Peptides against a protein of PDB entry 6B4E. Designs and how they scored, part 47

Target 1, 295 residues: chain A of PDB entry 6B4E
Amino acid sequence: TNFDKISKMFWHYKDKIAQIKQDIVLPIKKADVNVRNLLSRHKRKINPKFGQLTNSNQQLFKIQNELTQLINDTKGDSLAYHWILNFIAKAVVHQAETEVRVKPESALPLGKLTLYLLVQFPELQELFMARLVKKCPFVIGFTCEIDTEKGRQNMGWKRNNENKWEDNTSYDERMGGILSLFAIITRLQLPQEFITTTSHPFPIALSWHILARICNTPLNLITNTHFVILGSWWDAAAVQFLQAYGNQASKLLILIGEELTSRMAEKKYVGAARLRILLEAWQNNNMESFPEMSP

## One batch from the design tools (peptide; made by RFdiffusion4, then SolubleMPNN)

Design b2_p13_1_s3 (from b2_p13_1, 8 letters changed)
Fold by OpenDDE base, seed 4:
Structure b2_p13_1_s3 (fold): chain B 295 residues (1-295), chain A 13 residues (1-13)
Amino acid sequence: as target 1 above (295 residues)
Amino acid sequence: DEEVEKEAEEALS
């Protein structure tokens, strides 16, 4: 693992966030009133759609079509188009932070919707990835120390209005939620209409990178959160990961489930204990995946 | 993917 390269990628996306603010968000505030009104209306229509997802593919397709229409309505104005996509990127990540964290299986419909949008609107890809990396650097396998203020900020820790850090449980759950969504996206097949014409924007190989990079991370930087997000990833994608890479996948799952947990045993991380349980379930031929969505 | 393979080797070493 080339950690310098990962760091460069991390900071690239940090810069992208700043660029988005400068070139998309701020300019819209000074845009024509008609454009602002259009975007306000669209924002209000788009925002509730993510909460309307269920375990139904029929409902998913309905929402996909509705969002597609709403986004297409903005294509006549490049700035408006990019603004609405950035809004969607933020909304999706927010949904992962709030809903997926408490109901991990909700990542499946959300992931399907997101993947569809990422393919349908390619400009969403960089916007979404930048938001993901900002909120959860684990998605690219980035880790830094968190014993400094800057380190915590880089790793996506939030502070409240009183400058108090969020509690560990809240952070772990948020990271788990975001990682669950990303994991789902990486293991989903493209919608049928795109399979022959488009490559997967965030393929299963990115899951490989996450696992491998965490395994190569210096042990002194490994925290409970690492194990929490690995557990979240496992629930979301382990079955499909094994299907994709076979024996090589098995080796990597053993590495995170057995070797990494063993090396960190003295820390008695709760997340590590859960990951060990997942490993044992797999060893007993009881690896579970999220239930498939209904028609 | 050469990068994936390389990372796998490093992780397993």
Scores: peptide ipSAE 0.052, ipTM 0.787, DockQ to the pose 0.125; fails the geometry check
Fold by OpenDDE base, seed 1:
Structure b2_p13_1_s3 (fold): chain B 295 residues (1-295), chain A 13 residues (1-13)
Amino acid sequence: as target 1 above (295 residues)
Amino acid sequence: DEEVEKEAEEALS
């Protein structure tokens, strides 16, 4: 694993976030009042759509169509278009931090919706990835030390209004929620209408990168969070990952489930214990996936 | 994917 390359990628997206603020968010504040009003109305219509998702593909398609129309209404103004996509990127990640965190299986409909939007509106891809990396660097297998304020900030830790860091459980759960969404996206097939015309923007290979990069991460940087997000990934994508890569997938699952947990056994991480349970379930032919959505 | 293969080899070594 070339960690210098990963670091460069991480900082690329951090810079992208700054660029988005400078070139998209701030300029809209000075835009024509009609544009601002349009975006405000669209924001109010778009935001509740993510909460309207169910385990129904029919409902998913309805929401996809509604969002498509709302986004298309902004295409006449490039700045407005990019602003609404950036809003969507933020909203999707927020949904992962809140809903997926408490109900991991909700990542499936959210992931399907997100993948559709990523393909339908390619400009969303960089905006979304930048937001993901900012909030959860684990999505690209990036890890740094968290013994400094800057390190914690880089790894997506939040402070409350009293400047106190969030508790470890809250951080772990948020990271797990975001990673679950990303994992789902990587293992989903493109919608039928795009399969022959478009490449998958975030393919299953990115899941491989996450696992491999974590396995190659210096052990002194491995925390409970790493195991938590690996467990979240496992629930979200392990079945499909095995289908995609076969024996090599098995080896990598054993590496994270057995070898990595064993190397860190002295830490007695709760996340590691859970990952061991998932490994054992798999070894007993009891690996589970999220339920498929209804028609 | 050459990068995936390289990372796999490194991770499994």
Scores: peptide ipSAE 0.038, ipTM 0.737, DockQ to the pose 0.125; fails the geometry check
Fold by OpenDDE base, seed 3:
Structure b2_p13_1_s3 (fold): chain B 295 residues (1-295), chain A 13 residues (1-13)
Amino acid sequence: as target 1 above (295 residues)
Amino acid sequence: DEEVEKEAEEALS
């Protein structure tokens, strides 16, 4: 693992966030009142859609169509179009932080919706990835020390209005929620209408990178959060990962479930204990995946 | 681990 390259990628997306603010968000605040009003109306219509997702494919398709129409309405103005996509990127990640963290299986419909939008609107891809890396750098296998304020900020820790850090449990759950969403996206097949004409924007190979990079991370930087997000990834994608890569996938699952947990046993991380349970379930031929969505 | 990287690269090739 070339950690210098990963670091460069991390800072690339951090710079992208700054660019988005400068080139998209701030200019809209100074845009024509009609454009601002249009975007405000669209924002109000778009925002509740993510919470309307269920385990129904019919409901998913309905929401996909509604969002597609709303986004297409903005294409006549490039700035407005990019603004609405950036809003969607933020909203999707927010949904992962709030809903997926408490109901991991909700990542499936959210991931399907997101993947559809990423393919239908390619300009969303960089906006979404930048937001993911900012909120959860684990999605690219980036890790830094969290003994400093800057380190914690880089790893996506939040502060409240009193400048107090969020508690460890809250951080772990948020990271798990975001990682669950990303894991789902990587293991989903493209929608039928795109499968023969378009390459997957975030393929399952990105799951390889996450796992391999974490395994190669210096042990002094490994925390409970690493095990929590690995457990979240496992629930979201382990079955499909094994199907995709066979024996090599199996070896990597053993590395994270057995070897990495053993190396960190002295820390008695709760996340590591859970990952061990998942490994044992797999060894007993009881690996579970999220339920498939209904028609 | 170097072995992890090697196997990952092989799987991705």
Scores: peptide ipSAE 0.063, ipTM 0.791, DockQ to the pose 0.117; fails the geometry check
Fold by OpenDDE base, seed 5:
Structure b2_p13_1_s3 (fold): chain B 295 residues (1-295), chain A 13 residues (1-13)
Amino acid sequence: as target 1 above (295 residues)
Amino acid sequence: DEEVEKEAEEALS
C-alpha cells in the first residue's frame, strides 16, 4: 500500500470540495432569477425522493425516471446542471448518514439508485466521490491521527456550534452508514442497458482497496471505527466479494476478521468483537447478505 | 498484508 498516494488522493478530493463551492455553489447565487427559481423548485422535488425508496424495484425505477427528468431539465445551463448534481451528491450521502446508519439494508435501493445516476450522469462521479471522501475518508482507505482538531476534521468528525465534537457512537454510525452505501455500489452490477457501453464507475476492486489499505494501516491509527466500518462493509458486500475474487477474497476476509482483530485484541473494541462474530458465521457457512429487492 | 494487496493488484491489472 502506497500511503503517500492515498494521501494525495484524499487532498485532491478535499480541494475538489473547495473548488465546487467556489465554482458551482457560490456563482449560482448570482445567476438569473429564472435559473435560481428552477433550481429551488427542483431541489424541493428531488430532496424527498431518496426517502421514498423501498425494497421495491418498481418504486426504484419510478424514482429513477423522476430524477432523470428533473436533472435533464437543467441541461440547458451548465452551471445549473452541475449545481443540481452536486446537490444530489450531498443528498445521497446525507441519506446514508441518516437512514442507512439505522437501517443498513436500505443501502441496497439507495445504492442502486445512486449507481444508475452515476452512469446516466457521468459528471456526478467526481462530485459524489469528493463528498464521500470528505465525509468518510475510509472509502479510499485513508486514515490519520485524531488526537488533533485538524486530524478529527480530516477524518470527518463533526462539531456543533459550540465546537463540541460529536459522540463516538454517532461518528461510528455515520461512518458505517456511508461505508455501507459505498460498499453496495461497488458490488452492484450495472443496469442491463449500460453493461455493454459503460465501465462500472466504482467497481468491486475499490472494496478490495478499502480492506487491504486498512489492513496495512499502522496499528496505532486503528480505532473502533475501523472495525465498525469493516463490519458494515461485510454485511453489505462480503458475499459478492467472495464471488468476485474467490480464494483471494477469502484470504483478505480472514486477514481483517482474524488477523487484524487479533492484533488489536488488547483494545477490546466492540466493533472488533462484532467482526469476529461475522467471521465465525462465515466459517460455519452461515454468511448472510441483504435480501434482494422485490420486483 | 502488503503481499496480498500487491498480488491482487497484479491480478486485477
Scores: peptide ipSAE 0.038, ipTM 0.734, DockQ to the pose 0.138

Design b2_p13_1_s4 (from b2_p13_1, 8 letters changed)
Fold by OpenDDE base, seed 4:
Structure b2_p13_1_s4 (fold): chain B 295 residues (1-295), chain A 13 residues (1-13)
Amino acid sequence: as target 1 above (295 residues)
Amino acid sequence: MEEVEKEAEAALS
C-alpha cells in the first residue's frame, strides 16, 4: 500500500469539493432567474425520491426514470446540469448518513439507483466520489490521526454550531452507513442495458483497496470506527467479494476478521467483536447477504 | 487481478 498515493488522492477530492463550490454552487446563485427557478423546482421533486425507495425493483425503475427525466431537463445549461448532479451526489450521501445507518439493507436499492445514475450521467462520478471522500475517507482507505481538530475534520467528524464534536456512536453509524452504500455499489452488476457498452465506474476492486489499505494502516491509527465500517462492508459485500476473488478474497477476510481483530484485542473495540462474530458465522457456513429485491 | 492478488500478499506483512 502506497500511503502517499492515497493521501494525494484524498487531497485531490478535497480540492474538488472546493472547486465545486467555486465553479458550480456559487455561480448558480448569480444565474438567470429562470434557471434558478428551474433548479429550485427540480430540487423539490428530486429530494423525496431517495426516501421513496423500497425493496421493489419496479419502484426502483420508476424512480430511475423520473430522475433521468428531471436531470435531462437541465442539460441545455451546463452549469444547471452540473448543479443538479452535485445536488444528487449530496442527497445520496445524506441518505446513507440518515437511513442506511439505521437500516443497512436499504443500501441495496439506494446503491442500485446510484449506480444507474453514475453510468447514465458520467459527470456525476467525480462529484459523487468527492462527496464520499469528504464525508467518509474510509472509502479510499485513507486514515489519519484524530487527536487533533484538523485530523478529526479530515476524517469526516462533524461539529455542531457550538463547536462540539459529534458523539462517537453517531460518527461510527454515519461512517458505517456511507461505507455500506459504497460497498454495495462496488459489488453490484451494471444494469443490463450498460453491461456491453460501459465499464463499471466503481468496481469490486475498490472494495479490495478498502480492506487491504485498512490492513496495512499503522495499528496506532486503527480505531473502533475501522472495525465498524469493516463490519458494514462485510454485511454489504462479503458474499459477492468471495465470488469475485475466490481464495484471495478468503485470505483478506481472514486478515480483517481474525488477524486485525487479534492485533487490536487489547482495545476491546465493540466493532471488532462484531466483526469476529461475522467471521465465525462465515466459518460456520452462515454468511448472509442482504435479500435480493423483489421484481 | 494480478495487482490485486499481489496486494493481498502484502497486507499485514
Scores: peptide ipSAE 0.029, ipTM 0.707, DockQ to the pose 0.090
Fold by OpenDDE base, seed 2:
Structure b2_p13_1_s4 (fold): chain B 295 residues (1-295), chain A 13 residues (1-13)
Amino acid sequence: as target 1 above (295 residues)
Amino acid sequence: MEEVEKEAEAALS
């Protein structure tokens, strides 16, 4: 694992966030009033859609169509189009931080919707990845020290208005929620309308990177959060990961579930304990996946 | 894919 390359990627997306603010978010504030009004209306219509997702494919398709129309309405103005996509990127990640964190299986409909939008609107891909990396750098296997304020910030820790860091549980759950969404996206097949004509923007290979990079991370940088997000990944994608890569996947699962947890046993991380349970369930031929959505 | 393989090999070594 080339950690210098990963770091460069991390900072690339951090720079992208700054660029988005400079070139999209701030300029729109000075845009024509009609454009601003359009975006305000669309924002209000788009935002509740993510919470309207259920385990129903029918409902998913309805929302996909509605969002597609709303986004297409902005294409006449490039700035407006990119602004609405950036808004969607932020909204999707926010949904992962709030709903998926407490109901991981909700990542499936959210992931399907997101994947559809990523393919339908390719410009969303960089916007979405930038937001993901900012909020949860684990999605690219990036880790840095959290002994400094800057390190914590880089790893997506939040401070409240009193400059107090969020509690560990809140951070772990948020990271788990975001990672669940990303994991589910990586293991989903493209929608039927795209499967023969389009490459997957965030394929299952990116799950390799997450696992491998974490396994290669210096042990002194490994925290409970690493195990939490690995557990989240496991629930979201382990079955499909094994299906995709077979024996090599199995080796990686053993590596994270057995070897990595064993190396960190002295820390008694709760996340590690859960990951061990998941490993044992798999060893007993009881690996579970999220239930499929209804028609 | 080649990059992924190299990364996986490194993790398993």
Scores: peptide ipSAE 0.031, ipTM 0.734, DockQ to the pose 0.127
Fold by OpenDDE base, seed 1:
Structure b2_p13_1_s4 (fold): chain B 295 residues (1-295), chain A 13 residues (1-13)
Amino acid sequence: as target 1 above (295 residues)
Amino acid sequence: MEEVEKEAEAALS
């Protein structure tokens, strides 16, 4: 694992966030009133769509079509188009932080919707990835020390209005929710209409990178959160990961489930204990996946 | 761990 490369990627996306603010968000505040009104209306229509997702493909397709139309309505103005995509990127990640956090299986419909949008609107890809990395650097396997305020900030920790860091449990759950969504996206097949014309923007190989990079992370930087997000990833993608890479996948699952947990046993991380349970379930031929969506 | 990663990279390339 080339950690310098990962660090460069991390800072690339951090810079992208700053760029988005400068080039998209701030300029819209000074845009024509008609544009601002349009975007406000669209925002109000778009935002509830993510909460309308169910475990139904029919409902998914309906929402996909509705969002597609709403986004297309903005294409006449490049700035408006990018603004609405940035809004969607933020909204999707927010949904992961809130809904997926408490109901991991909801990542499946959300992931399908997101993947569709990422392919349908390629400009969403960088916006979405930047938001993901900002909120959950684990999506690219980035880890830094959290003994400093800057380190915690880089790893996506939030402070409340009293300038207190969020609870460890809250952080873990948020990271787990976001990572679940990303994991789902990586293991989903492209929609049938795109499979022959487009490459997967965030393929299963990115899941490999997450696992491998975490395994190679210096042990002094490994925290409970690492195990929590690995568990979240496992629930979301382990079955499909095994299908994709076979024996190589098995080796990596053993590395995270057995070797990494063993090396960190002295810490008695709750997340590590859960990951051990997942490993044992797999060893007993009881690996579970999220239920498939209804037609 | 690094060895497994290298093996995977070689297989996926």
Scores: peptide ipSAE 0.034, ipTM 0.734, DockQ to the pose 0.120
Fold by OpenDDE base, seed 3:
Structure b2_p13_1_s4 (fold): chain B 295 residues (1-295), chain A 13 residues (1-13)
Amino acid sequence: as target 1 above (295 residues)
Amino acid sequence: MEEVEKEAEAALS
């Protein structure tokens, strides 16, 4: 693992977030009133769509079509188009932080919707990845110390209006929700209409990077959160990961489930205990995945 | 998948 490259990638996306603010978000505030009104209306229509997802593919397709139409309405204005995509990127991540956090299996319909949008609108890819890295650096296997305010900020910790950090449980659950979504995206097949013409924008190899990079992270930087997000990833993608990489996948799952947890046993991390349970379930041929969506 | 192989080698070493 080349940690210098990972750090460069992390800061690349931090710069991208700053660029988005300067080039997309701020300029729209000074845009023509008609454009601002259009975007306001579209924002109001788009925002509730993510909460309307169910375990139904029919409902998914309906929402996909509705969002596609709403996004296409903005293509005539490049700034408006990029603004609405940035809004969607933020909304999807927010949905992961709130809904997926409490109902992990909801990552499946959300991930399918997101993957569809990422392929249908390629400009969404950089916007979405930048938002993911900002909110949850674990998606690229980045870790830094959290003993400083800047370190905590870099790792996606939030502070309230009283400048108090969120509690550990809240942070862990949010990170787990976001990572679940990303894991699902990496293991999903492209929609049938794109499978022969387009490459997967965030393939299963990115899941490999997450696991490998965490395993190579200095132990003094490993926290309970690392185990929580590994457990979230496991629920979301372990079955498909094994299908993709076979014996090599098995070795890596054993590495995170057995070796990494054992090395950190003295810390008595709750997340590590859960990951051990998942490992044991797999060893007993009881590995589970999220239920498939209905027609 | 050279990068994946390198990561695997590093992680499993």
Scores: peptide ipSAE 0.032, ipTM 0.735, DockQ to the pose 0.125

Design b2_p13_2_s1 (from b2_p13_2, 5 letters changed)
Fold by OpenDDE base, seed 2:
Structure b2_p13_2_s1 (fold): chain B 295 residues (1-295), chain A 13 residues (1-13)
Amino acid sequence: as target 1 above (295 residues)
Amino acid sequence: SLEKELKEAEESL
């Protein structure tokens, strides 16, 4: 694991967030009133769609089509198009922070929708990844210290209006929700219409990177959150990960579930205890995945 | 070590 490379990647996406603000968000505020009105209407139509997802593929396809149409309506203006995609990127991540955190299995329909949009609208990929890394650096296996204000900010900790940090449980749940979504995306197959013509934008190899990079992270930087997000990843993708990499996957699962938890046993992290339970379930041939969606 | 095991796993892919 090259940590310098990971850090460079992290800061690349942090810079992208700043760029997005300067090049997309701020310019739209000065754009033609008709464009601003269009985007306001589309925003109002798009925003509820992510909460309308269910365990139904039929409902998913309906929403996919509706969003596709709404996005296509903006393609005549490049700035408007990029603005709406950035809005979608933010909305998807927000949905992960709010809904997936409390109902992890909701990551499946959200992930399917997101993957479809990422393929259908390639310009969404960098916008989405930048938002993911900003909110949850764990998606690229980045970790820094959180004993400083800047470190906490870099790791996606939020402060309220009173400049008070969010509680640990809230942070852990948010990170778990976001990571669940990303994990799902990495393990999903491309929709049938794209599988022969398009490469997967965020393939299962990115899950490998998450696990490997966390395993190689200095132990003094490992927190309960690391175990929480590993558990979230496990629920979301472990079955498919094993299918993809076989024995090598097994080795890595043992490393996170047994070795990493053992090394941190003195901390008595709740997240580590849960991950250990997941490992034991697997060892007893009881590894489960999220239920498949209905037709 | 964990790092060694991980490296071996990565190299085998």
Scores: peptide ipSAE 0.035, ipTM 0.730, DockQ to the pose 0.082
Fold by OpenDDE base, seed 1:
Structure b2_p13_2_s1 (fold): chain B 295 residues (1-295), chain A 13 residues (1-13)
Amino acid sequence: as target 1 above (295 residues)
Amino acid sequence: SLEKELKEAEESL
């Protein structure tokens, strides 16, 4: 079934995370001290760049260039190169969990930066996707039960130092932040310098997959989080999604906004109520997108 | 139904 394929994809990326740890992260800990020192310096230079993003394209281009140089400095050592890309993948997702979660519109500059890096450094693509799926399996439309410890872990739930699960609000917000970033990436056009030479690594079709897969998910597995992330996706990408697929997009938006929410009405999910509001706003010709970045 | 509508949407792509 289609869900078997999704499950296979999910576990592929879970395995990839384990592989990354074994083949990239752990070996660097045993690498030459000079390599470790180099990577430590680069890490310190790279990490703050994501927080330096603004709504300015000029600032974006500056950061793109700075990161490009820093990454290129590692290409002479394959292990170092892959380590720095894995670090970037982790840092980007972390930025989504922390900043985008509280300021969704920040996903736009972060998404533009990320898309640029994904195209400029193709080896980042699998590293980034693996990290995304681990942290937020909704990005591929994967859902499992959360009534078990393993189920919660698979769905990206975190425990604190006291081994207590994070609260529902924190989980919902983190998932929303990560999905906002991914949604933005899927709806962005490639930078002009790449549009004729490269295919989009995470195209708008992946947004279609998210929505369709959620609609096909067994209702007993649908939670408030599903509606929260759909709302986050909506804010991030609905306008561009409609532009891409037209009437077909409209049908799918109605399915998630009207039909799915109606089927789950007895649960009285707050996320579902918000999604209904977004649907109504659209029906009233008031669908909004994030503001465009300044020059 | 949701399933029917989804199928129709998928077929139109």
Scores: peptide ipSAE 0.035, ipTM 0.725, DockQ to the pose 0.075; fails the geometry check
Fold by OpenDDE base, seed 3:
Structure b2_p13_2_s1 (fold): chain B 295 residues (1-295), chain A 13 residues (1-13)
Amino acid sequence: as target 1 above (295 residues)
Amino acid sequence: SLEKELKEAEESL
């Protein structure tokens, strides 16, 4: 693992967030009133769609079609198009922070929708990845110290209006929700209409990178959150990860489930205890995946 | 060790 490269990638996406604000978000505030009104209407129509997802593929396809139409309506204006995609990127991550954190299996329909949009609208890919890295740098296996204000900010910690940090449980759950979504995206097959013509934008190899990079992270930087997000990843993708990489996947699952948890045993992290339970379930031939969606 | 095992896994991919 080359941590210098990971850091460069992290800061690339941090810079991308600043660029998005400067080149997309702020210019729209000064755009023609008709463009602003169009985007306001589209925003109001798009926002509810993510909460309308269920375990039904039929409902998913309906929402995919509705969103596709709404996004296509903006393609005549490049700035408007990029603005609506950036809005969608933010909305998807927000849905992971709120809904997926409390109902992890909801990551499956959300991930399917997101993957469809990422392929259908390639310009969404950089916007979405930048938002993910900002909110949850674990998605690229980045870790830094959190004993400073800047360190906490870099790791996606939030402050309230009184400059009070969020509680540890809230942070852990949010990170778990976002990571669950990303894990699902990496393990999903492309939609049938794209599978023969398009490469997967965020393939299963990115899950490998997450696990490997966490295993190589200096132990003094490992926190309960690392184990929480590994557990979230496990629920979301472990079965499919084993299918993809076979024996090599097994070795890596043992490294995170047994070796990493053992090295950190003195900390008595709740997340580590859960990860060990998941490992034991696997060893007893009881590894579970999220339920498949209905037709 | 964890580092050795991880290196071996990465090289075998």
Scores: peptide ipSAE 0.035, ipTM 0.729, DockQ to the pose 0.080
Fold by OpenDDE base, seed 4:
Structure b2_p13_2_s1 (fold): chain B 295 residues (1-295), chain A 13 residues (1-13)
Amino acid sequence: as target 1 above (295 residues)
Amino acid sequence: SLEKELKEAEESL
C-alpha cells in the first residue's frame, strides 16, 4: 500500500469539493432566473425519488427513467447539468447517511440506482467520488489520526451548530451507511444495456483496495469505526467478493476477520466483535447476503 | 496489483 498515493488522492477530492463550490454551486446563484427556476423545480422532483426506492426492480426502473428525463432536461446548459449532478451526488450520499445506516439492505436499490446514473451520466462519477471521500475517507482506505480537530474533520466527523462533535455511535453508523452503499456499487454488475459498451466505474477491485489498505494501516490508527465499516462492507459485498477472487478473497477475509480483530483484541471494540461473528458465520457455511430485489 | 496488496496486507499484520 502506497500511503502517499492514497493521501494525494484524498486531497485531490478535497480540492475537487472546493472546485465544485466555486465552479458549479456559486455560479448558479448568479445564473439566469429561468435556469434557477428550472433547477429549483427539478430539485423538488428529484429529492423524494431516493426515498421512493423499494426492493422492487420495477420501482427502480421507474425512478431511473424519471431521473434520466429530469437530468436530460438540463443538458442544454452545462452549468445547470453539472449542478443537478452535484445535487444528486449529495442526495445519494445523504440517503446513505440517513436511511442505509438504519436499514443496510436499502443500499442495494440505492446502489443500483446510483450505478445506473454513474454510467448514464459519466460526469457524475467525479462529483460522487469527491462527495464520498469527503464524507467517508474509508471508501479509498484513507485513515489519519483523530486526536486533532483537523484530523477529525479530515475523517468526516461532523460538528453541530454549537461546535460539538457528533457522538461516536452516530459517526460509526454514518460511516457504515456510506461504506455499505459504496461496497454495493463495487459488487454490482452493470445494467444489461451497458455491459458491452462501458467499463464499470467503481469495480470490485476497489473493495479489495479498501480491505487491503485497512490491513496495512498502522495499528495505532485503527479504531472501532474501521471494524464497523468492515462489518458493513461484509454484509454488503463479502459473498460477491468471494465469487470474484476465490481463494485470494478468502485469505483477505481471514485477515480482517481473524488477524486484525485478534491484533486489536485488547481494545474490546464492539465493531470487532461483530466482525468476528460474521467470520464465524462464514466458517460455519452460513454467510448471508442482502436479499435480491423482486421483479 | 491485487496480489501485491494482499501480500503487503499479510505482512503488515
Scores: peptide ipSAE 0.050, ipTM 0.770, DockQ to the pose 0.081; fails the geometry check

